Peptides against a protein of PDB entry 4U39. Designs and how they scored, part 54

Target 1, 302 residues: chain A of PDB entry 4U39
Amino acid sequence: SIKVIGVGGGGNNAVNRMIENEVQGVEYIAVNTDAQALNLSKAEVKMQIGAKLTRGLGAGANPEVGKKAAEESKEQIEEALKGADMVFVTAGMGGGTGTGAAPVIAQIAKDLGALTVGVVTRPFTFEGRKRQLQAAGGISAMKEAVDTLIVIPNDRILEIVDKNTPMLEAFREADNVLRQGVQGISDLIATPGLINLDFADVKTIMSNKGSALMGIGIATGENRAAEAAKKAISSPLLEAAIDGAQGVLMNITGGTNLSLYEVQEAADIVASASDQDVNMIFGSVINENLKDEIVVTVIATG

## One batch from the design tools (peptide; aimed at target 1 L188 L258 S259 I286)

Design b2_p23_7_s1 (made by RFdiffusion4, then SolubleMPNN; from b2_p23_7, 10 letters changed)
Fold by OpenDDE base, seed 4:
Structure b2_p23_7_s1 (fold): chain B 302 residues (1-302), chain A 23 residues (1-23)
Amino acid sequence: as target 1 above (302 residues)
Amino acid sequence: SGRIVSITQTKENPEATYEVTEV
């Protein structure tokens, strides 16, 4: 089974966005120290952590409170994650609960023998230096606790969105990028496509790889596959070129009109931009909600 | 078929109640 665990406010918003986009074949778990925020989760599984420590009032933007809250609730987290083959841990780093609890939850998932993938955001620079420093500590702890850690730099989202985008919409776009990172991997396993990957293929690419970068490309029209692939490999979300990556996981998602030719064209573009010795795997997914769009997701590991 | 595990901790019942619903 695949489980997606959203940790704290940002993680729970991302999980809500995943549910709203009908991401299939995954179990959703919402974790928070704030009981009122947790009640707003759309996840089937809702877990309040640190009930004794916080009394449901949240972590007060303190990562140590988030950590202790997850430690207090370790047995409950273990039971919720039990039997998962794969666990996605999603969080907005820089806060109290997400920053402190996500590494603890990830370690619990890894200790249970699940393939543990972190999908986390760095805070925007405008959220202030304190959040950036807290996020750096949380990301460091996540790297040790996961098999693969996808880090999304929120400041790079500002390069993709309109400059006039309201702050609230910029946060929604961060939640959407978190969704795309989880869905780009989960769909390869859970959703039948033109080219299916098994869990063993994904496990080979993602096990003990440490940090990963994600690129996303979306395009329409006659050259949509090639354009989407080019956008993915040149994505502002890629803090480094895919050149030098030890592993590449690629998802090509299209509507019912997605052709094997388009899949191959997209794969060839990503392969040509990667090292010759790279372990590349790619899958294709059919999403009936996509009309004329192709979405290419590239995850570079190592 | 999915397993829904609802873990509810309330202020009134600090012991986590586990409800497992098989869907």
Scores: peptide ipSAE 0.023, ipTM 0.348, DockQ to the pose 0.015
OpenDDE base, seeds 1, 2, 3, 5: peptide ipSAE 0.015, 0.019, 0.023, 0.020; ipTM 0.373, 0.395, 0.310, 0.408; seeds 2, 5 fail the geometry check

Design b2_p23_7_s2 (made by RFdiffusion4, then SolubleMPNN; from b2_p23_7, 11 letters changed)
Fold by OpenDDE base, seed 4:
Parts: C-alpha cells; sequence; structure tokens
Structure b2_p23_7_s2 (fold): chain B 302 residues (1-302), chain A 23 residues (1-23)
C-alpha cells in the first residue's frame, strides 16, 4: 500500500492537486492542526492533530506547536499509517504545522518500516527570513526522519513561470511540482501486479539515500521525448547536475500516442547525462489527459 | 475509464515490462 500524507496548508493543497489530477494507486491522508482548513481537503482520510493543544485553531506559524501536535496525535498517525509499504510525506516548509509535524509523521512512518519519502518545498525568499529559518530546521529534521527527501526550492519555480504570474498561481505551481514529485514515483509502482517487483527496486534506490533532487521537463512536437528529457536534466529545480547521483528514478509520461521509441530516446538522454555506475530505474505512463505532451520527471538520489 | 499503461525497465531486468491497468 502507498500512502500520501499532506501535512499542513501546503501539503494539503498538494494532496488536493493530486486528487484533482486523478493520481492512481495511492491512499490520501490530510493532516492539519486547523480543523476549518482540514474540512476543505478532498482526501478520504482527514486527521486533525493536536486537538487538545490547538483546539483546531492551527499552529500559529510555530513549528514547535506543529511538532507537539503530531506528538499528541502519535497513536492516530500510527493507526493511519499501519500497513503502508511506502509513505510520501508532503509539506510546505516554513509554516507551523507542516514544518513541525511532517518530521514527526515521517519518523512514525519509518519506524513502522515503510519506505518513507519526503517531498517538501522551501519557501519563497519573499516569504521572509523567519520562514526560511523555520524551513531550514524542518528540512534538517525531515532528512533524519525519511529514507529520501526531495526538496523543491520555490524560488526556482519563479524561473520556470512567467514573470507576470500572480502570486496565487506561483503557489499553485509549487503544489503542482509537489504533485509531480509524488506522482513521478508512485506511477512507477502503483500498477496492479507490479508493486512487489518494482517496489523492491525503488526501495533499493531510495532507502537511506538522504537528499534527492527533482527535474521536470515538458515538451510537444516531433522531438518531444528528447526535448522533455533535456529539459528535465537541465531543470532549474536541480540545484546540482545529475552526474553525481548514485541513483536515478525516471518517469516518462505521455498520451496514448507515446511510443516505445520516444521512451527509449528519453531514457538514453537521461542515462547519458548520469554517471556510468548509476543505478537507474525508469518507467513510462500513459495519461489520456496528455494529448501531445510528454512529461519527463527525473529524481536524482545520493 | 482511462487505461494506464506502464512500461518499466530496471537495471536487473533490461527487458521492458508493459502493464495495462484499467482505471
Amino acid sequence: as target 1 above (302 residues)
Amino acid sequence: SGKLTTITQTSENPTPTITHTDL
């Protein structure tokens, strides 16, 4: 079983985006200290944490309140995570609930023996130094609590979006990048009958690897596979080149017209940009909502 | 009802596996 846990406002927005994009083969759990915000979640499982501590009024942007709220609700979190083979913990770092509770939830998942993957954002620089400092502490705690931590630097999203993009759309794009990070991995293993074989390989690549980087490329046209792959390996979201990675996970998603040739072409490009000794796993997914687009997601571990 | 087609290839299994799942 694969579980995706959205923690706090940013994590819950990402989970809502995953549900809206019909990400298959995963169970969604929304976690928040704010009961009113939690009611807006589309997740099947909704968990209010720290009900005694916060009275459902949220963490007040204090990570210590988020941490204590998750600690208060430890048994409920354990019950919700029980029997998961893999757990994605998604959150926006820098807030109260996400920053404080996500590491606690991740540790609970890891202690239960699940492959625990964090997919988190750094706040935008414009959100201020306090959020950046809180995010740094939360990311450090997440690194210790997970098998693999994908960190998305939100400031790099501003390099991908139009300069005139409204702030609300920049946050939606951050939620979409979180979605792509989860979906890029979950789609490799969330297929009936493959979970056991492909999960073992994913587990080998992702177990105790620490920080990971993600690149995304989207393209259309005759050379769309090659262009998408080149964009993925040169993505602004990659803080370092993939040539130093010990492991690479690659997802190639296209419409019903995606060819095996396009998949191979994209895989060869990513392989050629990687170290010769890299352990690479790739998968391809047909998404009928992608007409002429190919989306390549690369996750570099190690 | 979408069909999910997944093609997986691993270092241990260089032969691509194609799986079709009814959504």
Scores: peptide ipSAE 0.022, ipTM 0.373, DockQ to the pose 0.094
OpenDDE base, seeds 1, 2, 3, 5: peptide ipSAE 0.006, 0.012, 0.019, 0.010; ipTM 0.253, 0.387, 0.365, 0.373; seed 1 fails the geometry check

Design b2_p23_7_s3 (made by RFdiffusion4, then SolubleMPNN; from b2_p23_7, 13 letters changed)
Fold by OpenDDE base, seed 3:
Structure b2_p23_7_s3 (fold): chain B 302 residues (1-302), chain A 23 residues (1-23)
Amino acid sequence: as target 1 above (302 residues)
Amino acid sequence: SGVITTITQTAENPEATLTRQEL
């Protein structure tokens, strides 16, 4: 089974966005120290952590409170994650609960023998230096606790969107990029496509790889596959080129008109931009909500 | 039919109660 656990406010917003976009074949768990915020979750499983420590009033933007809250609730986290083959831990780093609890939850998932993937955001520069420093500590702790850690630099989202984009829309886009990171992997396993991957293939690419980078490309028109692939490998979300990656996981998602030729063309472009010795796997997914769009997601590991 | 599993730990009830609600 695949489980997605959203940790704290940003993680819970991402989980809500996944549910709203009908991401299939996954179980959703919402975790928070704030009981009021947790009640707004759309997840089937809702878990309040650190009830003794926080009394449901949240972590007060303190990562040490988030950590201790997850430690207090360890047995409940173990029970909720039991029997998962794969666990996605999603959080917005820089806060109290997400930053402190996500590494503890990730370690619990890994200790249970699940393939544990972190999908987290770095805060925007405008959220201030304190959040950036807290996020750096949380990301370091996540890297030790997971098999693969996808880090989304929110400031790079601002390079893709209009400069006049309201702060609230920038946060919604960060939640959407978290969704794309989870869905880009989960759909390869859980959703029947033109080319399905098994869990063993994904496990080979993602097990004990440490930090990963994600690129996304979207295109329409006659050359949409090639354009989407080129956008993915040159994505602002990639802090480095995919050249030098030990592993590449590629998702090619299209509508009912997605052709095998388009899948091959996109895969060839990503392969040509990767090292010759790269372990590259790719899958294709049909999403009926995509009309003429192709979405290429590239995850570079190693 | 979704099964909502709520794990509620309260300060008053330190034992986490697993409630399964069938929708």
Scores: peptide ipSAE 0.037, ipTM 0.417, DockQ to the pose 0.014
OpenDDE base, seeds 1, 2, 4, 5: peptide ipSAE 0.023, 0.010, 0.009, 0.019; ipTM 0.379, 0.363, 0.346, 0.430

Design b2_p23_7_s4 (made by RFdiffusion4, then SolubleMPNN; from b2_p23_7, 13 letters changed)
Fold by OpenDDE base, seed 1:
Structure b2_p23_7_s4 (fold): chain B 302 residues (1-302), chain A 23 residues (1-23)
Amino acid sequence: as target 1 above (302 residues)
Amino acid sequence: GGRIVTLTQTSEQPERTLTVTEI
C-alpha cells in the first residue's frame, strides 16, 4: 500500500490539495500538533501528535517541539504506517511541526521497511532567515531519515508565476508542486497508463538515493509532448541539470488522446538530456481531467 | 471510512493504550 502523510500546516495543505485533485491509490494521513488545524484536514486518517507536550496548541514555530511531539506519539505513527510498502512524507520546512516531526515520521516509516520518500518545500525568502535556518536543519534531518528527498525551492516557484501573484497564491502553488511530486510518483504505481511501472522499478530508482530534484513541464498543441518534456528538463525547480543524475523517474500524463508516439517523444527528449549511463524509468498516466494538456514530471536522483 | 489512532495514557491507566477508531 502507498501512504501519504502530511505533517504540520504545509503538509496538511498539500494533502488537502491531493485529495481535491483526486490522487488515486493512496491512503492519506494528516499529522499535526495543532488540533484545530487538524480538524480542517480532508484526510481519512487524522493524528494529533504531542497531545501532552503541546495540549493541541501547535508547536509555536519551534522544530524541537515538533520533534518531541512525534517522539511522544511514536507508537501511534508506527500503527498508522504499518503495512505500507511506500510512504510519502510531505511538509513545508521552516515551521514547527513539519520541520521537527517530518524527519521522525520518515525514520519510523523507513524502520518499518517502507520505501520512504520525502517531498518538502524550502520556505520563500520573504518568510525570513529564521524559517530558512529551521528549514535547512529539517532538510538535513529528512535526508538521513528517507530513501529519497525531493526538495522544492519555493523561491523558484516565483520564477514560474507572474510577478504580481499574491502571496497566498504563491503558497497555493507550492502546495500544488508538492501534489505534483507525490502524484508524479504514486500514479506510476497506482494508476494504469499506456506504460506501467511496478513498485520494484520505482524502488530501484529511489531506494537510498538521498536528495532528488523535480522538474515539471506543461504544454498544449501539436508539439505538446516535446514542449512539456523540454520545460520539465529546463524547469526552474531543477537546481541542477539532470545530466549528472544517476537515476531518472519520468511521468508523462495526458488526457484520453495521449498517444504512444507522444510518450516516446517526451521520453527520448529526457533521455537525451540525461547521462548516458542513467537508469531512466518512465511511465504514462491517463488523466481524463487533462484536456489538450500534457504534464511531464521528471525526478532526478543521485 | 476514516480512522483515528489515539494513544491514551492516564494517571489511572499508566499503560499506553493504542486505540484505533474507524469513522
Scores: peptide ipSAE 0.030, ipTM 0.458, DockQ to the pose 0.012
OpenDDE base, seeds 2, 3, 4, 5: peptide ipSAE 0.006, 0.006, 0.006, 0.019; ipTM 0.338, 0.315, 0.345, 0.372; seed 2 fails the geometry check

Design b2_p23_8 (made by RFdiffusion4)
Pose (drawn by RFdiffusion4):
Structure b2_p23_8 (pose): chain A 294 residues (1-190, 197-206, 209-302), chain P 23 residues (1-23)
Amino acid sequence: SIKVIGVGGGGNNAVNRMIENEVQGVEYIAVNTDAQALNLSKAEVKMQIGAKLTRGLGAGANPEVGKKAAEESKEQIEEALKGADMVFVTAGMGGGTGTGAAPVIAQIAKDLGALTVGVVTRPFTFEGRKRQLQAAGGISAMKEAVDTLIVIPNDRILEIVDKNTPMLEAFREADNVLRQGVQGISDLIALDFADVKTIMKGSALMGIGIATGENRAAEAAKKAISSPLLEAAIDGAQGVLMNITGGTNLSLYEVQEAADIVASASDQDVNMIFGSVINENLKDEIVVTVIATG
Amino acid sequence: FQLAENMVLTGTADEVLTKLDEL
């Protein structure tokens, strides 16, 4: 019983993308103050929060509103979250709802005893001061409210995509990366949560590599461990979760080769949750998701 | 090469790599 909660617009898209990618084994909850944007969620559960406060008009990039909105819907949320063994709280930080409501929601989930993993994007630098400041204040709050907070620096999306990909695609990739963040774990739980719990505090950074071809598992792992999303050296990690995903042509040669690359770059005595998952919708593509905690 | 199946391994890095060598 793992629930992925998209909070605000940032999470709304990630949840959509997860659903679009047919990520299995999770119950999705899209939570928004913005009734219009919420009605775009492909989530079976659409929770409008702050209906009294925002009247479906959203939080206006005011985290305080997203917060008060979440606090107003404190009871509705717990109801939706009860029974969750694990709650992914996925949101875009810098907004109102994502920045404000996610900590409220993630804290509720944490109090509910669920393994609360918040997976959020820090706004692109270009989103400006308000977005940066609010997320910082928001990411700070997400840390206090989750067991593990995987923070995806959107600015690093721009290093990854072609220098000329339009902004719309840059935001889109942030959504996918958020989805990649949650799927990277949720695919490994579809197992004693104390395992993953022992891996889940402090902040967390993740990396992704995608590759195709003859030497792809290593190419993917190398790209994953060196990825711009992953801002710090992995040897600094106390715990590392590794997810290898490929087609039905995923060989153990490829799997361990990538595991060896991720392992050698991690501390020797590191705790590790490693999985490889077969995605039939993949052909020659392989995706290594690496999440380091410490 | 042996084809992989879905798996989740836990433990230290050495323990995970040993479990992969055993496959």

Design b2_p23_8_s1 (made by RFdiffusion4, then SolubleMPNN; from b2_p23_8, 9 letters changed)
Fold by OpenDDE base, seed 1:
Structure b2_p23_8_s1 (fold): chain B 302 residues (1-302), chain A 23 residues (1-23)
Amino acid sequence: as target 1 above (302 residues)
Amino acid sequence: MKLAENFVLTGTKQEVLEKLRAM
């Protein structure tokens, strides 16, 4: 089974966005120290952590409270994650609960023998230096606790949105990018009717790979596949080019009009930007909710 | 040709491209 665990406010917003976009084949778990925020989760499983420590009032933007809250609730987290083959841990770094609890939860998943993937955001620079420093500590702890860690630099989201984008919409886009990171991988594993999937290949590409980079491209029109692929490999979310990566996961998602030619064209572009000896997972997924859009997600590991 | 089904291809870059061209 695949489990997605949203940790704290940002992680739970991302999980809500995944549920709203009908990400299939995954079980959702919402974790928070704030009981009121947790009640707003759409996840089937809702877990309040650190009930004794916080009394449901949240972590007060303190990562040490988030950490201790997860440690207090270790047995409950173990029970909720038991039997998972893969666990996605999603969080917005820089806060109290997400920053402190996500590494503890990731370690619990890893100790249970699940392939453990972190998908986390760095805070925007405008959220202040304190959040950036807290996020750096949380990301460091996540790297030790996961098999693969996708870090989304929120400031790079500002390069792909309009300059006049309200702060609230920038946070919504960060939640959407978290969704795309989880969905881009989970659709390669859990989508019904997938042919030729071996979960061992996913383990080979994602196990003990440390930090991963993610690029996303979206396009419409006649050259939409090529444009989406070019946007993905040149995405502002990529802190480096995908050349030099030991592994590449590529997902192309389109509507019912997605053609084999478009899939081949997108694959050729991403492959041409990748090393000769790269291990690749390539998936093609039909999403009926996509009209004329193609979405290409590229994850570079190693 | 319209894609009838979702699919995943794994392997080296060359193996993936060869599998994809054989589709």
Scores: peptide ipSAE 0.561, ipTM 0.918, DockQ to the pose 0.793
OpenDDE base, seeds 2, 3, 4, 5: peptide ipSAE 0.556, 0.561, 0.555, 0.558; ipTM 0.922, 0.922, 0.915, 0.921

Design b2_p23_8_s2 (made by RFdiffusion4, then SolubleMPNN; from b2_p23_8, 11 letters changed)
Fold by OpenDDE base, seed 5:
Structure b2_p23_8_s2 (fold): chain B 302 residues (1-302), chain A 23 residues (1-23)
Amino acid sequence: as target 1 above (302 residues)
Amino acid sequence: MKLAKNLVLTGTKQQVLEQLRSL
């Protein structure tokens, strides 16, 4: 089974966005130290951590409180994650609960033998230096606790949105990018295809790979597949080119009009930007909610 | 040709491209 665990406010917002977008084949778990915030989760499984420590009042933006809250609730987390083959841990880094608890939860998932993937955001620079420093510590701890860690640099989201985008919409876009990172992988595994992906192949590409980069490209019209693929490999979310990656996961999602030619064209572009000896997972997904749009997600590992 | 179903391919870059071309 695949489990997505949202940790703290940002992680829970991302999980809500995943549920709203009907991401299939995954179980959703919401984790928070704030009981009131947790009640707003759309997840079926809601877990308050650190009830003794925090009394449901949250972590006070302190990562050490988030960490201790997860440690207090270890047995509950273990039971919720039990039997997962894969666990996505999603969080906004820089806060208390997400930054402190996400590494602990990730380690619990890994110790249970799940393929553990972190999908986390680095805070915007405007959130201040304290959040950036806390996020750096949380990201470092996540890297040790996961098989693969996708880090989304929120400041790069500002390069892909309009200059007049309100701050609240920039956070919503960060939640959407977290969704795209999880969905881009989960759809490859959870969605029945012409060829079933062996979970062993996913493990080969994602196990013990450390930091991963994600690029996203969206396009419509003529040459939409090529345009989306080019946007994905040159995405501002990529802090480096994909040509040095040991593994590449590519997802192309389109409507019922998605052609094999478009799929091949997109694959050829991403492959041409990748190392010759790269291990690749390629997925093509039909989403009936996409009309003329193609979405290409590229995840570079190793 | 329209894709009627989802497709997942795995392998080396070359293997994936060859599999895609064989469809």
Scores: peptide ipSAE 0.432, ipTM 0.896, DockQ to the pose 0.803
OpenDDE base, seeds 1, 2, 3, 4: peptide ipSAE 0.430, 0.393, 0.415, 0.394; ipTM 0.897, 0.880, 0.886, 0.879

Design b2_p23_8_s3 (made by RFdiffusion4, then SolubleMPNN; from b2_p23_8, 9 letters changed)
Fold by OpenDDE base, seed 1:
Structure b2_p23_8_s3 (fold): chain B 302 residues (1-302), chain A 23 residues (1-23)
Amino acid sequence: as target 1 above (302 residues)
Amino acid sequence: MKLAKNLVLTGTKQEVLDKLRSL
């Protein structure tokens, strides 16, 4: 089974966005120290952590409170994660609960033998230096606790949105990018295709790979596949080019009009930007909610 | 040809490309 755990406010917003976009084949778990915020989750499983420590009032933007809250609730987290083959841990880094609890939850998942993938954001520079420093500590702790860690630099989201985009929409886009990171992987595993992906192949590409980079490209029109692929490999979300990566996961998502030619064209572009010896997982997904849009997600590991 | 179903391919870059071209 695949489990997605949203940790703290940002992680729970991302999980809500996944549920709203009907991400299939995953179980959702919302984790928070704030009981009021947790009640707003759309997840089937809602877990309040650190009830004794925080009394449901949240972590007060302190990562040490988030950490201790997860440690207090370790047995409940273990029970909720039991039997998962794969666990996604999603959080906005820089806060109290997400930054402190996400590494603890990830370690619990890993210790249970699940393939553990972190999908996290760095805070925007405008959230201030304190959040950036807390996020750096949380990301460092996540690296030790996961098999693969996708880190989304929120400041790079500002390069793909309009300059007049309100701050609230920039946070919504960060939640959407977290969704795309989880969905781009989960759709490859959870959705029955023409060719079944062996979960062993996913483990080979994602186990003990450390930091991963994600690129996203979206396009419409006649050359939409090629445009989306070019945008993905040159995405501002990529802190480096995908050349030199030991593994590449590629997802092409389109509507019912997605052609094999478009899929091949996009694959050739991403493959041409990748090393010769790269281990690749390639997936094409039909999403009936997509009209003329193609979304290409590229995740580079190693 | 329209893709009627999801497709997943794994392997080396060349194996993936060869599999895609064989469809």
Scores: peptide ipSAE 0.473, ipTM 0.908, DockQ to the pose 0.809
OpenDDE base, seeds 2, 3, 4, 5: peptide ipSAE 0.444, 0.472, 0.433, 0.461; ipTM 0.896, 0.908, 0.891, 0.904

Design b2_p23_8_s4 (made by RFdiffusion4, then SolubleMPNN; from b2_p23_8, 9 letters changed)
Fold by OpenDDE base, seed 5:
Formats: structure tokens, sequence, C-alpha cells
Structure b2_p23_8_s4 (fold): chain B 302 residues (1-302), chain A 23 residues (1-23)
């Protein structure tokens, strides 16, 4: 089974976005120290952590409280994650609960033998230096606790949105990018009718790879596949080119009008930007909710 | 034109491209 665990406010917002977008074949778990915020989760499984420590009042933007809250609730987390083949841990780094609890939860998943993937955000620079420093510590702890860690630099989202985009919309876009990171991988594994993915191949590409980069491209029109692929490999979310990666995961998602030619064209572009000896997972996914849009997600590991 | 379907291909870059071309 695949489990997605949203940790703290940002992680829970991302999980809500996943549920709203009908991300299939995954179980959702919402974790928070704030009981009121947790009640707003759309996840089937809602877990309050650190009930004794925090009394449901949240972590007060302190990562040490988030960490201790997860440690207090270790057995409950273990039971919720038990039997997962893969666990996605999603969080907004820089806060109390997400920053502190996500590494603990990731370690629990890894210790249970799940392939553990972190999908986390760095805070926007405008959120202040304290959040950036807390995020750096949380990301470092996540890197040790996961098999693969996708880090989304929120400041790069400001390069792809309109300059007049309200702060609230920038946060919503960060939640959407977290969704796309999880969905881009989960759709390769959990989509019904996917033939011939050995979970061993996923393990080979994602196990103990450390930091990963994600690019996303979206396009419509006649050259939509090529445009989406080019946008993905040149995405502002990529802090480096994908040509040095040891592994590449590519997902192309389109509507019922997606052609095999478009899939091939997108694959050729991403492959041409990748190293010759790269290990690749390539997926094509049909999403009936996509009309004329193609989404290409590229994850570079190693 | 053949429609794309749900599928996953794994391997080296060249193996994936070869499999994809054979579809």
Amino acid sequence: as target 1 above (302 residues)
Amino acid sequence: MKKAENFVLTGTKDEVLAKLKAM
C-alpha cells in the first residue's frame, strides 16, 4: 500500500489538495499538533500528536515541540504506517509541527521497511530568516530519515506566478506543487491498469538517493507534449540540470486525447536532457479530468 | 494515431526509449 502523511499545516494543506484532485491509489493520513487545524483535514485518518505535550494547541512554531510531539505519539504513528510499501511524508518546512515531526515520522516509516519519500517545501524568503533556519535544520533531519527527499524551493514558485499574485495564492501554489510531487510519483505506482511496474524498480531508483529535484511542465495546444516536457526540464523548481542525475522519474499525464506520439515526443526531450547511463521510470497516465492539458513531471534523483 | 494508455516503462534510458518506440 501507498500512504501519504501530511505533517503540520502545510503538509495537511497539501493532503487536502491531493484529495480534492482525486489522487488515486493512496491512503491519506493527516498529522498535526493543533486539534482545530486537524479537524479541517479531508483525510480519512486524522492523528493528533503530542496531546499531552501541546494539549492540542499546536507547536508554537517550535520544531523541538513538533519533534517531541511525534516521539510522544510514536506507537500511534507506527500503527498508522504499518503495512505500507511506500510512505510519502509531506510538510512545509520552517514551522513547528512540520519541521519537527516530519523527520521523526519519516524515520518511523523507514524503520518499518517502507520506501520513504519526503516531499517538502522551503519557506518563502518573506516568511523570515527564523523560518529559513528552522527549515534548513528540518531538511537536514529529513535527508537522514528518508530514501529520497524532494525539496521545493518556494521562492522559485514566485518566478512562475504573476508578480501581482497575492501571498495567499503563492501558498496555495506551494500546496499544489507538493501535490504534484506526490502525485507525479504515486500515479506511476498506484494508477489502475499500469502494466509491469515492479516495485523493485522503484526501490532501485528511489532507495537511499538522498536529495531529489522536481520539474513540472504544463501545456496545451498542438505542441503541448513537447512544450510541457521542455518546461519540466527547464522548470524554475529545478535548482540544477537533470543531466547529472543517476535516476529520473518521468510522468506524462493527459486526457483521453493523449497520443502515443505525444508521449514519445515528451520522453525523447526528457531523455535527451538526461545522462546516457540514467536509470529511468517513465509513466503515461490518462486522467479524464484533463481535457487539452498535458502535465509532465520530472524527478531527478542522485 | 495510437492513443496513449496507462503504462510504465523501467530501465536504462536507452531501454526505456527502445520499449517506448516498440509500442
Scores: peptide ipSAE 0.544, ipTM 0.927, DockQ to the pose 0.907
OpenDDE base, seeds 1, 2, 3, 4: peptide ipSAE 0.541, 0.543, 0.541, 0.031; ipTM 0.926, 0.927, 0.927, 0.519

## One batch from the design tools (peptide; aimed at target 1 L188 N257)

Design b2_p24_1 (made by RFdiffusion4)
Pose (drawn by RFdiffusion4):
Structure b2_p24_1 (pose): chain A 294 residues (1-190, 197-206, 209-302), chain P 24 residues (1-24)
Amino acid sequence: SIKVIGVGGGGNNAVNRMIENEVQGVEYIAVNTDAQALNLSKAEVKMQIGAKLTRGLGAGANPEVGKKAAEESKEQIEEALKGADMVFVTAGMGGGTGTGAAPVIAQIAKDLGALTVGVVTRPFTFEGRKRQLQAAGGISAMKEAVDTLIVIPNDRILEIVDKNTPMLEAFREADNVLRQGVQGISDLIALDFADVKTIMKGSALMGIGIATGENRAAEAAKKAISSPLLEAAIDGAQGVLMNITGGTNLSLYEVQEAADIVASASDQDVNMIFGSVINENLKDEIVVTVIATG
Amino acid sequence: DFEDRVEARELVDKDNPFFSVTKA
């Protein structure tokens, strides 16, 4: 019983993307102050929060509103979250709802005893000062409210994509990366949560590599451990979760070869949750998701 | 046994994918 909660617009897209990618084994909840944007969620559960406060008009990039909106819907949320063994709280930070409401929601989930993993994007630098400041204040609050907070620096999306990919695609990739963050874990729980709990505090950074071809598992792992999303050296990690995903042609040779690359870059005595998952919709593509905690 | 499987380039089983937990 793991629930992925998209909070605000940032999470709304990630949840959509997760659903679009048929990420299995999770119950999705899209939570928004913005009734219009929420109605775009492909989530079975659409929770409009702050209906009294925002009247479906959203939080206006005011985290205080997203918060008061979440506090207003404190009871509706717990109801939706009760029974969750694990709650992914996925949101875009810098907004109102995502920045405000996610900590309220993630804290509720944490109080509910669920393993609360918040997976959020820090706004692109270009989103400006307000976005940056609010998310910083927001990311700070997400840390106090989750067991593990995987923070995806959107600015690093721009290092990864072609220098000329339009902004729309840059935001889109941030959504995918958020999806990639949650799927990277949720695919490994579809197992004693104390395992993953022992891996879940402090902040967390993740990396992703995608590769195809003959030497792809290593190419993917190398790209994953060195990825711009992953801002710090992995040897600094106390715990590392590794997810290898490929087609039905995923070989153990490829799996361990990537595991060896991720392992050698991590501390030797590091705790590790490692999985490889077959995605039939993949052909020659392979995706290594690496999440380091410490 | 595991290394033999790795050297054999055995395919990962979708119903039983490789999974591990390593502890200090």

